# Designs tried in a protein design run: peptides against a protein of PDB entry 2AKA. Part 143

Target 1, 299 residues: chain A of PDB entry 2AKA
Amino acid sequence: MEDLIPLVNRLQDAFSAIGQNADLDLPQIAVVGGQSAGKSSVLENFVGRDFLPRGSGIVTRRPLVLQLVNSTTEYAEFLHCKGKKFTDFEEVRLEIEAETDRVTGTNKGISPVPINLRVYSPHVLNLTLVDLPGMTKVPVGDQPPDIEFQIRDMLMQFVTKENCLILAVSPANSDLANSDALKIAKEVDPQGQRTIGVITKLDLMDEGTDARDVLENKLLPLRRGYIGVVNRSQKDIDGKKDITAALAAERKFFLSHPSYRHLADRMGTPYLQKVLNQQLTNHIRDTLPGLRNKLQSQL

## One batch from the design tools (peptide; made by RFdiffusion4, then SolubleMPNN)

Design b2_p22_3_s1 (from b2_p22_3, 10 letters changed)
Fold by OpenDDE base, seed 1:
Structure b2_p22_3_s1 (fold): chain B 299 residues (1-299), chain A 22 residues (1-22)
Amino acid sequence: as target 1 above (299 residues)
Amino acid sequence: SSELQKELEELFEEIDELVSKL
């Protein structure tokens, strides 16, 4: 069953090449969250590399189709730059920035046109995610005053699709009842059937507070539940703290925390990656018969 | 299933053929 994800990736690439991205409800996981919710850090922790644009404000300005492929070699490839293998992940970051700016211009605008990035690594499970721009309420720089609505409209193009799973990324150190990720997920998935909750910044909660009720699926129940993660701090990122060391610290956090110790085996980035791989594989399997019929009718 | 995989491979080949003609 693990081979289903690479096969759907090939279909996704083919459809991207012909510009028909809008008409196909491919089984996928869309990543949604407010700005600074920790989306990019979760994705980088899967790869074990720093490769996503960083900064203040809207960093992701185009959808990023991130295709993780388990391989004996480590490199990245872009669909827009076929045949070029990137082994330096800083060059991957620069290419994302350059390709984003090429389409959006210098005004930090957004575009619904995806960037397709494939990462081969021995450290990843087969997994495809669509990273979406962070929801914002405040325009920054030369962004149009309606940028909030432009982002929401772009997100809706993905998350309204029936075959789209939603990875809703919410920080624990903010009011989860007001989470932009959970709000948009609830709008398009009111029964919580397609949504997977990720709770970041558990290490940044006030002393004496915890997200136990959320992680136990008691506060805002999702059929697919919640997974807590601990990302590197901005200081750790700036200091180029090794992701392997950060993953060990994450494991230690859950094991040592009185409120989370009993959940520790169902928490953290490695567990999240496994769950997403399994859920995507199963989702592909369940949607493939319908997808085939649709594709055959369009060919 | 292995059958579904084969069918998707066939569909992919058809898609590749269509893309090559553009």
Scores: peptide ipSAE 0.061, ipTM 0.686, DockQ to the pose 0.058; fails the geometry check
Fold by OpenDDE base, seed 2:
Structure b2_p22_3_s1 (fold): chain B 299 residues (1-299), chain A 22 residues (1-22)
Amino acid sequence: as target 1 above (299 residues)
Amino acid sequence: SSELQKELEELFEEIDELVSKL
């Protein structure tokens, strides 16, 4: 079963090469959330490397198809520069920025054309995620005044597809009833069948408040439930705090917190990665017969 | 299953052939 995700990655690469990505409903996980919800930090914590663009406003401006592959070696490859192996993840960050700017220009515009990045690592499970631009209401710099709607339309191209699972990332230190991620998920998945909730910033909640009812799936029930995570602070990121040390601190947070201790074995980034691998593998298995029939009809 | 993997490998060979002709 572990080989199903790499197989779908080959399909995804083949369809990307022929420009037909839009027409094929491939089993995948789309990552959605507001700006600064912690999406990029979750993805970097899976890899154990700093490799995503950082900054204020819209940082992700193109969909990033992130293909994680368990391997004995650690390196990255882009579909747009086949045969180049990246071992320095700072060079990976720079390539994402350069390839984004090549298409969008300097005005911080967006493009629906994906960047395809494969990361081989001994520290990852097989997992494919599509990181999508963060939802925003406020244009920054030379962004068009309708940038909110452009982002929404781009997200809808992914999340409306029946074979798309939705990783809805919401910060705990904001009103969860107003979560952009949960709102868009509820619009396209009203029964909560395709949505996985991620709650970030649990360490930044006001004193005497907690997200226990959300994490116990009692407040806004999803069939696939919620997983809480604790990302590095912006200060820790700027200080280049090691991700391994941050994962240990996350585990300590859940174990020591009175409201979360009983959930600690079903929380944190390593558990999230395991759950996503299992859910994606099962989802691929369930969708492959239909996908095969569709592919055979196009041959 | 090993059968599903083999069927998919055959589909991939067909896809690779199609991609090579484009």
Scores: peptide ipSAE 0.056, ipTM 0.687, DockQ to the pose 0.059
Fold by OpenDDE base, seed 4:
Structure b2_p22_3_s1 (fold): chain B 299 residues (1-299), chain A 22 residues (1-22)
Amino acid sequence: as target 1 above (299 residues)
Amino acid sequence: SSELQKELEELFEEIDELVSKL
């Protein structure tokens, strides 16, 4: 069943090449979250590499179609520069930045035109994610004053699609009831059928507080539930703390925390990756027959 | 393009084969 994701990736690449991505309801997972919610860190933790643009404000300014492919080798490829294999993930980061700036210019604007990145790695499960710009209310730099709405409209192009699963990334050290990710998910998925909750920054919660009720799916119930993760701190990222060491620390966090120990086997980045792989695979299986019929009628 | 159509047809055949085995 793991072969369904690569097959859909080939469809996605073919449709991206013709610019028709907007009209296709391909089975995919859109990643949504507020700025600084920890979205990029979750994705980098899947790969085990630092490769996403970092900074203050809106860092992701184009949709990033991230195709993770389990392989014996580790390298990345972009659809816009076919045949170039990237083995240095810093060069991957630089290429994302350069390709983003090529389309958006220097004003830190956004574009709905995806960047397609495929990462081959022995450390990943087959998984396709669409990383979307972080929701914000405050323009930075030369961003247009309506940037909040532009981002929202861009997100809506993905998350309104019936075959789009929503990975809603919310920080635990903020009011989860006011989570931008959960709000947009609830708007387009009011029954919580397509939404997977990710709770970041569990290690940054105030002493005597926990997100147990959220993680147990008791506070804001989602059919697909919640998974807690612990990302590297900004200090750890700047210090180039190894992601493998961070994943070990995450495991230790859940096992040692009184409120989370009983959930520890259903928490953390490795479990999240597994769940997303399984959910996407099942979702592809369920949606492909309908997609095929639709596509055949358009050919 | 005729090439894209052929690629899509091949992909659909592969999809059908995989789905039939599920």
Scores: peptide ipSAE 0.101, ipTM 0.758, DockQ to the pose 0.615
Fold by OpenDDE base, seed 3:
Structure b2_p22_3_s1 (fold): chain B 299 residues (1-299), chain A 22 residues (1-22)
Amino acid sequence: as target 1 above (299 residues)
Amino acid sequence: SSELQKELEELFEEIDELVSKL
């Protein structure tokens, strides 16, 4: 079943090459969340490498199509620079920044034109995600005053598509009823059929509080449920804490926490990766017949 | 383009084959 994702990746690359990405309802997972919700950390934890741009404000300024491919070797490739293999993930980060700046300029604006990044690794499951710009209300630097609306419009181009699954990333240390991710997901998926909830920052909740009711799918029910994760702190990232050690600490957190111990086998980054692989594979299987018929009618 | 159409058809055939084995 895992082999369907690489085939859809080839389809996605073919459509990207002809500039038709925006018009095709490909089976995909769009990642949505407010700024600082922990989206980048979740994606980096899947790869086991630091490779995404970091900073204040809007870090992701173009859609990043992240294609994870299980392989015996570890390297990255960009669609915009075919034939170049990246083995240093710091160079991957720099290339994302450079390619972003090439299109958006120095004003820290956004562009709907995707960056396509494929990562081969023995440490990943086959998985394709579209990382989208973080929702923000406050322009930073030279960003246009309407940047909030520009981001929203960009997100809507992806999340309104019927074949788009939504990975809604929300921090537990904020009111989940006010989650930008869950709010946009509910707007385009009112029945919660396409939305997967990710709850980050469970380790940063106030003493005596927990997200148990959310993780048990009792507070804001989603058909696909919620998965809690514990990301590295900014201090851990700056200190170059090993992601493998962070994943072990995450497992320990869930197992030792009185409110989460009973859920521990259905929590954490490795479980999230597995669930996303399975859900994407099943979603591809279910949507491909309809996609084929649509494409054949347009050709 | 005719090339894209051919590539898409080949990809769909590969996908159909994989789906049939599941």
Scores: peptide ipSAE 0.119, ipTM 0.769, DockQ to the pose 0.518; fails the geometry check

Design b2_p22_3_s2 (from b2_p22_3, 12 letters changed)
Fold by OpenDDE base, seed 4:
Structure b2_p22_3_s2 (fold): chain B 299 residues (1-299), chain A 22 residues (1-22)
Amino acid sequence: as target 1 above (299 residues)
Amino acid sequence: SAEFEKELEKLFEEIDELVSKL
């Protein structure tokens, strides 16, 4: 079973190389959420490195196929620059920005053409995620006025696929009933079969409030449930606070919080990684026979 | 490309092997 995710990664790379990404219903996890929902922070916490673009507005402007591979070595590789190993994750960030700008230009436009990034690390489980642009209602810079719809249409290309799991990232310090992530997930997965809820910013909730009912799957039930996480603050990111220290603080948060203590073993970034690895592996296993037959019929 | 087809064939063989073990 450990080889299922790498096998699908090779399929993804092969199909990305020929530009046929749109027609294949590959088993994958699409990451969706509003701007500033904490998507990029969740992904960086998996790697234990700062490597994703940061800023105000739409930061992710192309789909990022992030292939995490457990390895004894730590380095990154891009499909668009084969043979170049990146060991400095700041250079990875810069390459994502440069490759994004190469295709979209300087207008902060979006493109549906994925960036394929593979990260080898001893700190990751095998996991493939597609980081998608954050949903927004407000164009920034020279973005077209319909950017909201362009993003939505891009997301729909992924999340409508039957074999796509949806990682719906929602901040707890906002109205979860109005979560862009949960709304789009409910639209394409009304029975909640493909959606995994991630609740960020639990540490930023108003005093006397908690997300217990959400995390216990009582408010907006998902078959795959919810996992709470605590990301680094923007101040902590800017201050280059160590992710390992942040993960320890996250664990402490859940263990010490009266509302979450009983859930603490099923919360936090490490548990989320494990769950996603297991769910993706099982999902690949269940879909692979059908995928084989479909692929053979196209050849 | 011929290289792509060859890679696909290998992937199919690997898929078939994995599926047969499931």
Scores: peptide ipSAE 0.120, ipTM 0.782, DockQ to the pose 0.706
Fold by OpenDDE base, seed 3:
Order: C-alpha cells, then sequence, then structure tokens
Structure b2_p22_3_s2 (fold): chain B 299 residues (1-299), chain A 22 residues (1-22)
C-alpha cells in the first residue's frame, strides 16, 4: 500500500513541470497553522533533520511540497534542480531560502508557486505534505499590508480542493477555539471530514491545565481526530538538540503525564507520521479512480 | 503535450496495477 504515495509524487512532479499545479485536485495533505504553531518543527521531526527556514514572521513564503520517501539512503532533491543530490540538510535550507527569494524578491512577499522537495531517508515513511505559509494578521518588515489576505487566498487554493486533506496545527498553550488552523479548516470542511488535528506545545501549558478533552476528540470533534505532539523548544533547536533525543523525550512526556498516559500510544510524532501515511494512502486509493476519469476526459 | 499524455497513461497503468494488488 505504501507504494501509492511515490506514484502520486510522480504525477505531482509531472503536473508541476507543465505549470498546472493549481488546477489539479491531486490527493494531498495541506499543512495549515498560525505563525509559530509548530508546523516546521513537526515536518523536521519527521525527517529527523533541521532543513526548513527559521526566523521571525512568515518563514514559509511559498508552498513547500515535501515528498518523504523511505529509502536505504539519505539525501534530498529539488524539482527545480534536477540531478543535484543534497546530503547536507543545511544546504537544503539555504536552497529553499534562495529559491524563495528568487521568486518573491527581497520584500518578503509570498508566491503561490510551489517548491518541490523530495527527501529520501531510512527514517521516514512515505508521505507527501504541502507546507503552506503560516497565517498572520500583522505584516513584518517589508511585507505588503494585505499579506494576511494574500496568505488566506493562497491557502484557499489548496484547502478548498475536495481531494485535499487538511493537517490543522494548533498550539495547546492558546485557546483552541481561536485556532487559525481550525477556523480555516471549519470554513472549507464544516463536517470535519478532511481535517486531522495536530496539537503542539502540550509541554507549554499552564500548570493545572491540560488538553485531554481536545485529544480525546470531545471538545471540537473531528472525524479523523487529534494527535498531540511535543516539539523541541526554540532553545533546544538553537542548542542543536538531537531530534532522536527529542522524540524520546516526547514519548516520556506522554507516558509520565497523568492526563495523557492513557493516550500515549496514540500520541507523538512517530504515531502522527504513521497515521498520515495510512490516511494519505487510503485517500489516494479512494480518489485516484475519479481523478483518472477526470484527466482522461480532458485529454 | 503528447509526451505528457504518454507519461500520464503510464503512471495510471502503474497505479491501477498497484491498486489491484491492494
Amino acid sequence: as target 1 above (299 residues)
Amino acid sequence: SAEFEKELEKLFEEIDELVSKL
């Protein structure tokens, strides 16, 4: 079953090469969340490498199509740099920044044109995610004053598609009812059929508070439920804390927390990765017949 | 392009084969 994802990746690359990315309803997972919700940390934890741009404000300024492929070797490839293998993930980060700046210029604007990055690793499951710009209300630096609306419009191009699953990333240390991710998901998926909730920053909740009711799917029910994760702190990232050690600490957090211990086997980054692989594989299987018929009618 | 159509057909054949084994 895991082999369906690489085939859809080839379709995605073929469509990207002809400039038709926005018009095709390919089975995919779009990652949505407010700025600092922990989206980039979740993606880096899947790879086990620091490779995404970091900084204040809007870090992701173009859609990043992240294609994870289980392999015996570890390297990355960009669709815009065919034949170049990256083994240093810092060079991957720099290439994302350079390719972003090439299209958006120096004004820190956004572009709807995707960057396609494939990562081969023995430490990943087959999984394709589209990382989208973080929702923001306040322009930073030289960003245009309407940047909030530009981001929203860009997100809507992905999340309105029927074959798009939505990974809604929300921090636990903020009011979940005010989650930008869950708001946009509810707008385009009012029945919660396409949305998977991710709750980050569970370790940063106030003493005596917990997200148990959310994680048990009792507060804001989603058909696909919620998965809690514990990402590295910014201090841990700056200190180059090993992601493997962070994943062990995440497991320990859930097992030792009185409110989450009973959920611990259905929480954490490794479980999230497994669920997303399974959900995407099943979604591909269910949507491909319809997609084929649509494409054949257009040829 | 005709090349693109041919690549799509090939990919769909591969997908159909995989789906049939599931």
Scores: peptide ipSAE 0.159, ipTM 0.791, DockQ to the pose 0.542; fails the geometry check
Fold by OpenDDE base, seed 1:
Structure b2_p22_3_s2 (fold): chain B 299 residues (1-299), chain A 22 residues (1-22)
Amino acid sequence: as target 1 above (299 residues)
Amino acid sequence: SAEFEKELEKLFEEIDELVSKL
């Protein structure tokens, strides 16, 4: 069972290499959320490294297929530069930026062509995620006025697929009823069968408010439930605060908060990673026989 | 099942072969 994710990674790499990325309903988790919802911070917390592009506006401008692989060694590799091992995660960030700009140009446009990144680490569970561009309503710089719709159309290419699980990332310090992530998830998954809710920024909620009803799955019920996380602040990121220290602070937050203490063992980034690994593994197991038959008919 | 894994391995070999010809 532990080898199912690596197996799908090989399929994903093979299909990416032949340019047939769009036609295959591979068992995958697509990450969706508004700009600044905390998607990149969740992914970096899984790896324990700063390696994703940061900035204002649309940061992710191409789909990023992030393949996490548990290994005794720590390094990254890209499908577009086979044989190069990256041990400096700043170089990984720079390569994502360079490869994004190579395809999209300087105008901060978007492209549906994925970047495939594999990260080997002793600190990760086997997990594959597709990070998607953040939903926006406001064009930035030279972006086309219809950029909102272009992003939406790109997301729909992933989230409409039957075998796509949806990691819907929503900030707690914003009206959850208006969450762009949960809206798009509900549009394509009206029964909440494929959607996993992630609630970020729980530490940034106003005093006397909490997301307890959301985290207890009472407000907007999802079959797969919600997991709360506390990401590093932008100040902590800029100050290069250690992710291990941030994960300890996250654990302390949940344990110390009156509204979340009883949920603390089912909250936080390490628990989220475990749940996603298990859910993806089970999802692959359930979908792979049908996928095999489909693939055999196409070969 | 072990049979399923073997079938998948074969499928991957076929995919790898296809990719190698490109």
Scores: peptide ipSAE 0.087, ipTM 0.714, DockQ to the pose 0.059
Fold by OpenDDE base, seed 2:
Structure b2_p22_3_s2 (fold): chain B 299 residues (1-299), chain A 22 residues (1-22)
Amino acid sequence: as target 1 above (299 residues)
Amino acid sequence: SAEFEKELEKLFEEIDELVSKL
């Protein structure tokens, strides 16, 4: 079973090389959420490195296919620059920005053309995620007035696929009933079969409030449930707070919080990574026979 | 390309092998 995710990664790379990425219903996890929902921080916490673009606006402007591979070595590789190994994750961030700007220009527009990034690390489980642009209602800077719809249309290209799992990232310090992530997930997955809920910013909830009912899957039930996480604050990121220290603080948060203590073993970024690896592996196993038959018919 | 087809055939063989072990 350990080879199923790497096998799908090779398929994904092969199809990317021929420009057919958008047409294949590959088993994958699409990451959806509003701007500032904490998506990038969740992905960086999996790697244990700061490597994603940062900003107050639309940070992710192209789909980022993030292939995490457990390895004895730590380095990154882009599909668009094969053979270049990145060991400095700041250079990875700069390459994402440069490759994004090369296609979108300086107007902060979006493109549906994926960036394919593979990260080898001893600190990751095998996992492939597609980070998608954050949903927004308000154009910023030189963004086109219809940017909301452009983002939505881009997300729909991924989340409508039957073999796409949806990682719906929602902040706890906002009305969950109004979560853009859960709304789009409910539209394309009405029965909640493909959706995994992630609740961020649990540490930023108002005093006397909690997300217990959400995390217990009682408020808006998903078959695959919800996982709470605590990301670094913007102050912690700006202060270069170590991700390992942040993960320890996250564990302490769940263990010490009266409303979450009983859930603490099923919460946090390490547990999320494990669950996603298992769910993706099982999903590949279940879909691979059908995918093989489809691909064989195209030869 | 012939190279792509060969890579796909190899991937199919690996898929078939993995599926047979499941």
Scores: peptide ipSAE 0.134, ipTM 0.790, DockQ to the pose 0.622

Design b2_p22_3_s3 (from b2_p22_3, 13 letters changed)
Fold by OpenDDE base, seed 5:
Structure b2_p22_3_s3 (fold): chain B 299 residues (1-299), chain A 22 residues (1-22)
Amino acid sequence: as target 1 above (299 residues)
Amino acid sequence: SEELEKKLAELFEEIDKLVSTL
C-alpha cells in the first residue's frame, strides 16, 4: 500500500505533461484557506524547510502540486526542469517565484496551470497535496478587481471533483463560523465526507477562549474530524527559527493547555502528516479501480 | 504522441498490478 501515493504521482506527472491536469478526477488533497490562514506554514512544517513564497496578500498564485516522498536523501525536483536536483530550499522558493512570474507576469495575477514539485526527504511521509491560492476579498497591487472570483473559480476546479479531499485550513483567532475554508468546503461537500479540518493559530486565541468544541468535532462536524496545529509566528519565520524547535513547542503547547491536554495525541503537525498519509492512501485504494476503468474508456 | 501512449500503457500495467494485489 505504501506505493499507491507514488503511483498517483506518476499519473499526475503524465497528465501534467500533456496539459490535461484540470479535467482529471485524480485522488488528491486540495489545500484551501483564506490568506494568512497558515497553509504555507503547515506545508513547510511537513518538510521541515522554508521553501514556499512568503509575503503580504496572495502568495500562492498557481496551484502547487506538492509531492512528498520519503527517501534517504533530501532534495527537490520540478516537473518543468527535469533532471535538476535542488538541495538548497531557498533555491526551491526562488524557482517557485520565478516559474509563477513566468506565467502570471509581475502584476500578481493568478494562473490555473499547476507547478509540480516533488520533495524527497527522510523527514516526510509519502503525501501529495495541492496547495491552492488563498481566498481573498481585497485585490492588492495590480490585481484585477475580480481576483476574488478568479481564485474561487480556480479552487472550484479542484474541490468539486468527487475524488478530491479537502484540507480546510482555518485560523482559531478568527470566527470559525466565518472561515472561508469551511464555507467553500461546505458548499461542495455539504455532508462533510471529503473535508479534513485544520485549525491553526491556537496559540493566538484570546485569554479565556479555546477551540475545544471545534477540535472535538462538536461545533461544525466533519466525518474526518479536525486537527489543531501551532505554526511559527511571522517573527519566528523571519528570524529563521528552526522548525524542529517549533514542533517541540507545538507538542508542549497541547500537553500544557488545560483545554487541549486530553486531545494532545491527536493534535499537532506530526499527527496531521500521519493522518493525511493514511487517508490519502486509503482514498487512492478505494478510488483507483474506478479511476482505472474511467481512464481506459477515455483512451 | 507515441511517447504518451507508451507512458500511459506502462502506468496502466502498474495500476493493474497494484489493483490485483489489493
Scores: peptide ipSAE 0.062, ipTM 0.720, DockQ to the pose 0.654
Fold by OpenDDE base, seed 4:
Structure b2_p22_3_s3 (fold): chain B 299 residues (1-299), chain A 22 residues (1-22)
Amino acid sequence: as target 1 above (299 residues)
Amino acid sequence: SEELEKKLAELFEEIDKLVSTL
């Protein structure tokens, strides 16, 4: 079972090279959420490095196929620049920005063409995620006025596929009933079979409020449940707060919080990573026979 | 490309092997 995710990664790379990514229902996890929902922070917390573009508005403007591979060494590789090993994750960030701008131009437009990034690290479990542009209703800069719909259409190309799992990232300090992530997930997965809920910003909730009912899967039930996480604050990110220290603070948060203490062993970034690895592995196993038959029919 | 086709064929063989063990 340990080789299932790497196998699908090789398939993803091969299909990306031929431009057929859109037509294949590969078992994958699409990450969806509103702007500033904390998606990038969740992904960086998995790697333990700052490597994603940051800023206000639409930061992710192309799908990022993030292939995490457990390894004794730490480096990144892009499919578009084969043979270059990145050991400085700031250079990884710059390459994502440069490659995004190369395709989209300077207008902060979006493109459905994925960036394929593989990260080898001792700090990761084998996991492939597709980071998608954050849902927005407000164009920024010289973005086209229909950018909301362009993003939505792009997301729909991924999340409508039967073999796509949905990592729905929602901030706890906002009305979860109005979560863009949960809304789009409910639209394409009305029975909640493919959706994993991630609740961010639990540390930013108003005093006397908590997300206990959501995290206990009582408010908006998902078959695959919810996992709460605590990301670094923007101040912590700007201050280059160590992610390891942030993960320790996250653990402390759940253990010390009266409403979450009993859930603490099923919360936080490390648990989320484990769950996603297991769910993706199982999902690949269950879908691989059908995928094989479909692929054979397309050759 | 011929190289890509070869790579895909190898991947299909790997898939077939894995599927047979499921």
Scores: peptide ipSAE 0.059, ipTM 0.717, DockQ to the pose 0.689
Fold by OpenDDE base, seed 3:
Structure b2_p22_3_s3 (fold): chain B 299 residues (1-299), chain A 22 residues (1-22)
Amino acid sequence: as target 1 above (299 residues)
Amino acid sequence: SEELEKKLAELFEEIDKLVSTL
């Protein structure tokens, strides 16, 4: 079963190479959430490296197919620059920015054409995620006035696919009923069969408030449930706080919090990574026979 | 393209092998 995710990675790479990226219903996890919901921080915490673009407004402007592969070595590779191994994750960040700008230009526009990034690491489980542009309502800089709708249309190309799982990232310090991630997930998955909830910013909730009912799956129930995480603060990121230290602090947060202590073994980034690996593996197993038949009929 | 068809055929063989072991 450990080889199912790498197999789908090879399928993704093959289909990306022929320009058919968006038309195939591959078993995958699409990451959705509003701007500043903490999506990029969750992904970086899986890798244990700072490698995603940061900034104000729309940071992710192309879909990023992030293929995590457990390996004895640590390096990254892009599909668009085969044979180049990146060992400096700052260079990975710069390549994402450069490759994005080559396609979208300087106007901070978006493109539905994915960037395929593979990260080999001893610290990751096999896991493939598609990071999607953050939902926004306000154009920034030279962005087109309809950027909200362009982002929505791009997201819909992924999340409407039946074999797409949805990682809905919502901040706890905002009204969950108004979560852009959960709204779009409910629109395309009204029965909550494909959606996994991630609750970020649990450490930024007002004193005397908690997300216990959400995390216990009692408020807005999802079949696949919710997992709470505590990401590094922007101050911690700017201060280059070590991700390993942040993961230890996250564990301490859940264990010490009166409302979350009983859930602590089912919370945090390491548990999320494990759950996503298992969910994706099982999903590939269940969908692969049907996918094979569809692909064979299209040949 | 012939190259795509070949790659897909190889991938299908791998899929079939994996599915048979499930």
Scores: peptide ipSAE 0.059, ipTM 0.719, DockQ to the pose 0.670
Fold by OpenDDE base, seed 1:
Structure b2_p22_3_s3 (fold): chain B 299 residues (1-299), chain A 22 residues (1-22)
Amino acid sequence: as target 1 above (299 residues)
Amino acid sequence: SEELEKKLAELFEEIDKLVSTL
């Protein structure tokens, strides 16, 4: 069972190399959420490094296939730059930015062509995620006026696939009933079978309010439930606050909060990573027979 | 299953060979 994710990673790499990404329904987790919902922070917390582009606009402008691999060594590799090992995660960030700009140009447009990034680390579980552009209603810079629809169309290419699990990232300090992530998930997964809810910014909720009912799966039920996380603040990121310290603060937050204390062992980034690893592994196992048959028909 | 994993690995090797010829 432990080798199922690496096997699918090799398939993803092979299909990406031949440009056939669109035709194969690979078991995967697509990450969806509004702009500034905290998607990038969740992914960086898994790795324990700052390596994703940051900014006030649409930061993720291409799908990022992020393949996390547990290893004794720490480094990153891009599929488009085979043989180059990145040990400086700032260089990883710069490569994502450069490769994004190479395809999208200077207008800050989007492209459906994935970037494939593999990260080896002793701090990660085997996990593959597809980070997708953040949903937005407001074009920035030279973005086309219809950028909202272009992003939605791109997301639909992933989330409509039957074997795609959906990691719906929603901030707690916004109306969850109006969550872009939960709306798109409900559109393509009306029975809530493929969707995992992530609730960010729990530490930024108004005093006397909480997301307990959401986290207990009582407000907007998902079969796979919800997991709350506390990300670093933008100030903490800018101040280069250590992710290990942030994870300790997250644990303390859940343990000390009256509304979340009883859920604390089923909350936080480490628990989310474990759940996603297990969910993806099980999902691969369940889809393998069909995937094999489809692959055989395409060969 | 372990058998399915082995079969998929074989299929991957075939795909990899095809990719290498392009």
Scores: peptide ipSAE 0.031, ipTM 0.629, DockQ to the pose 0.058

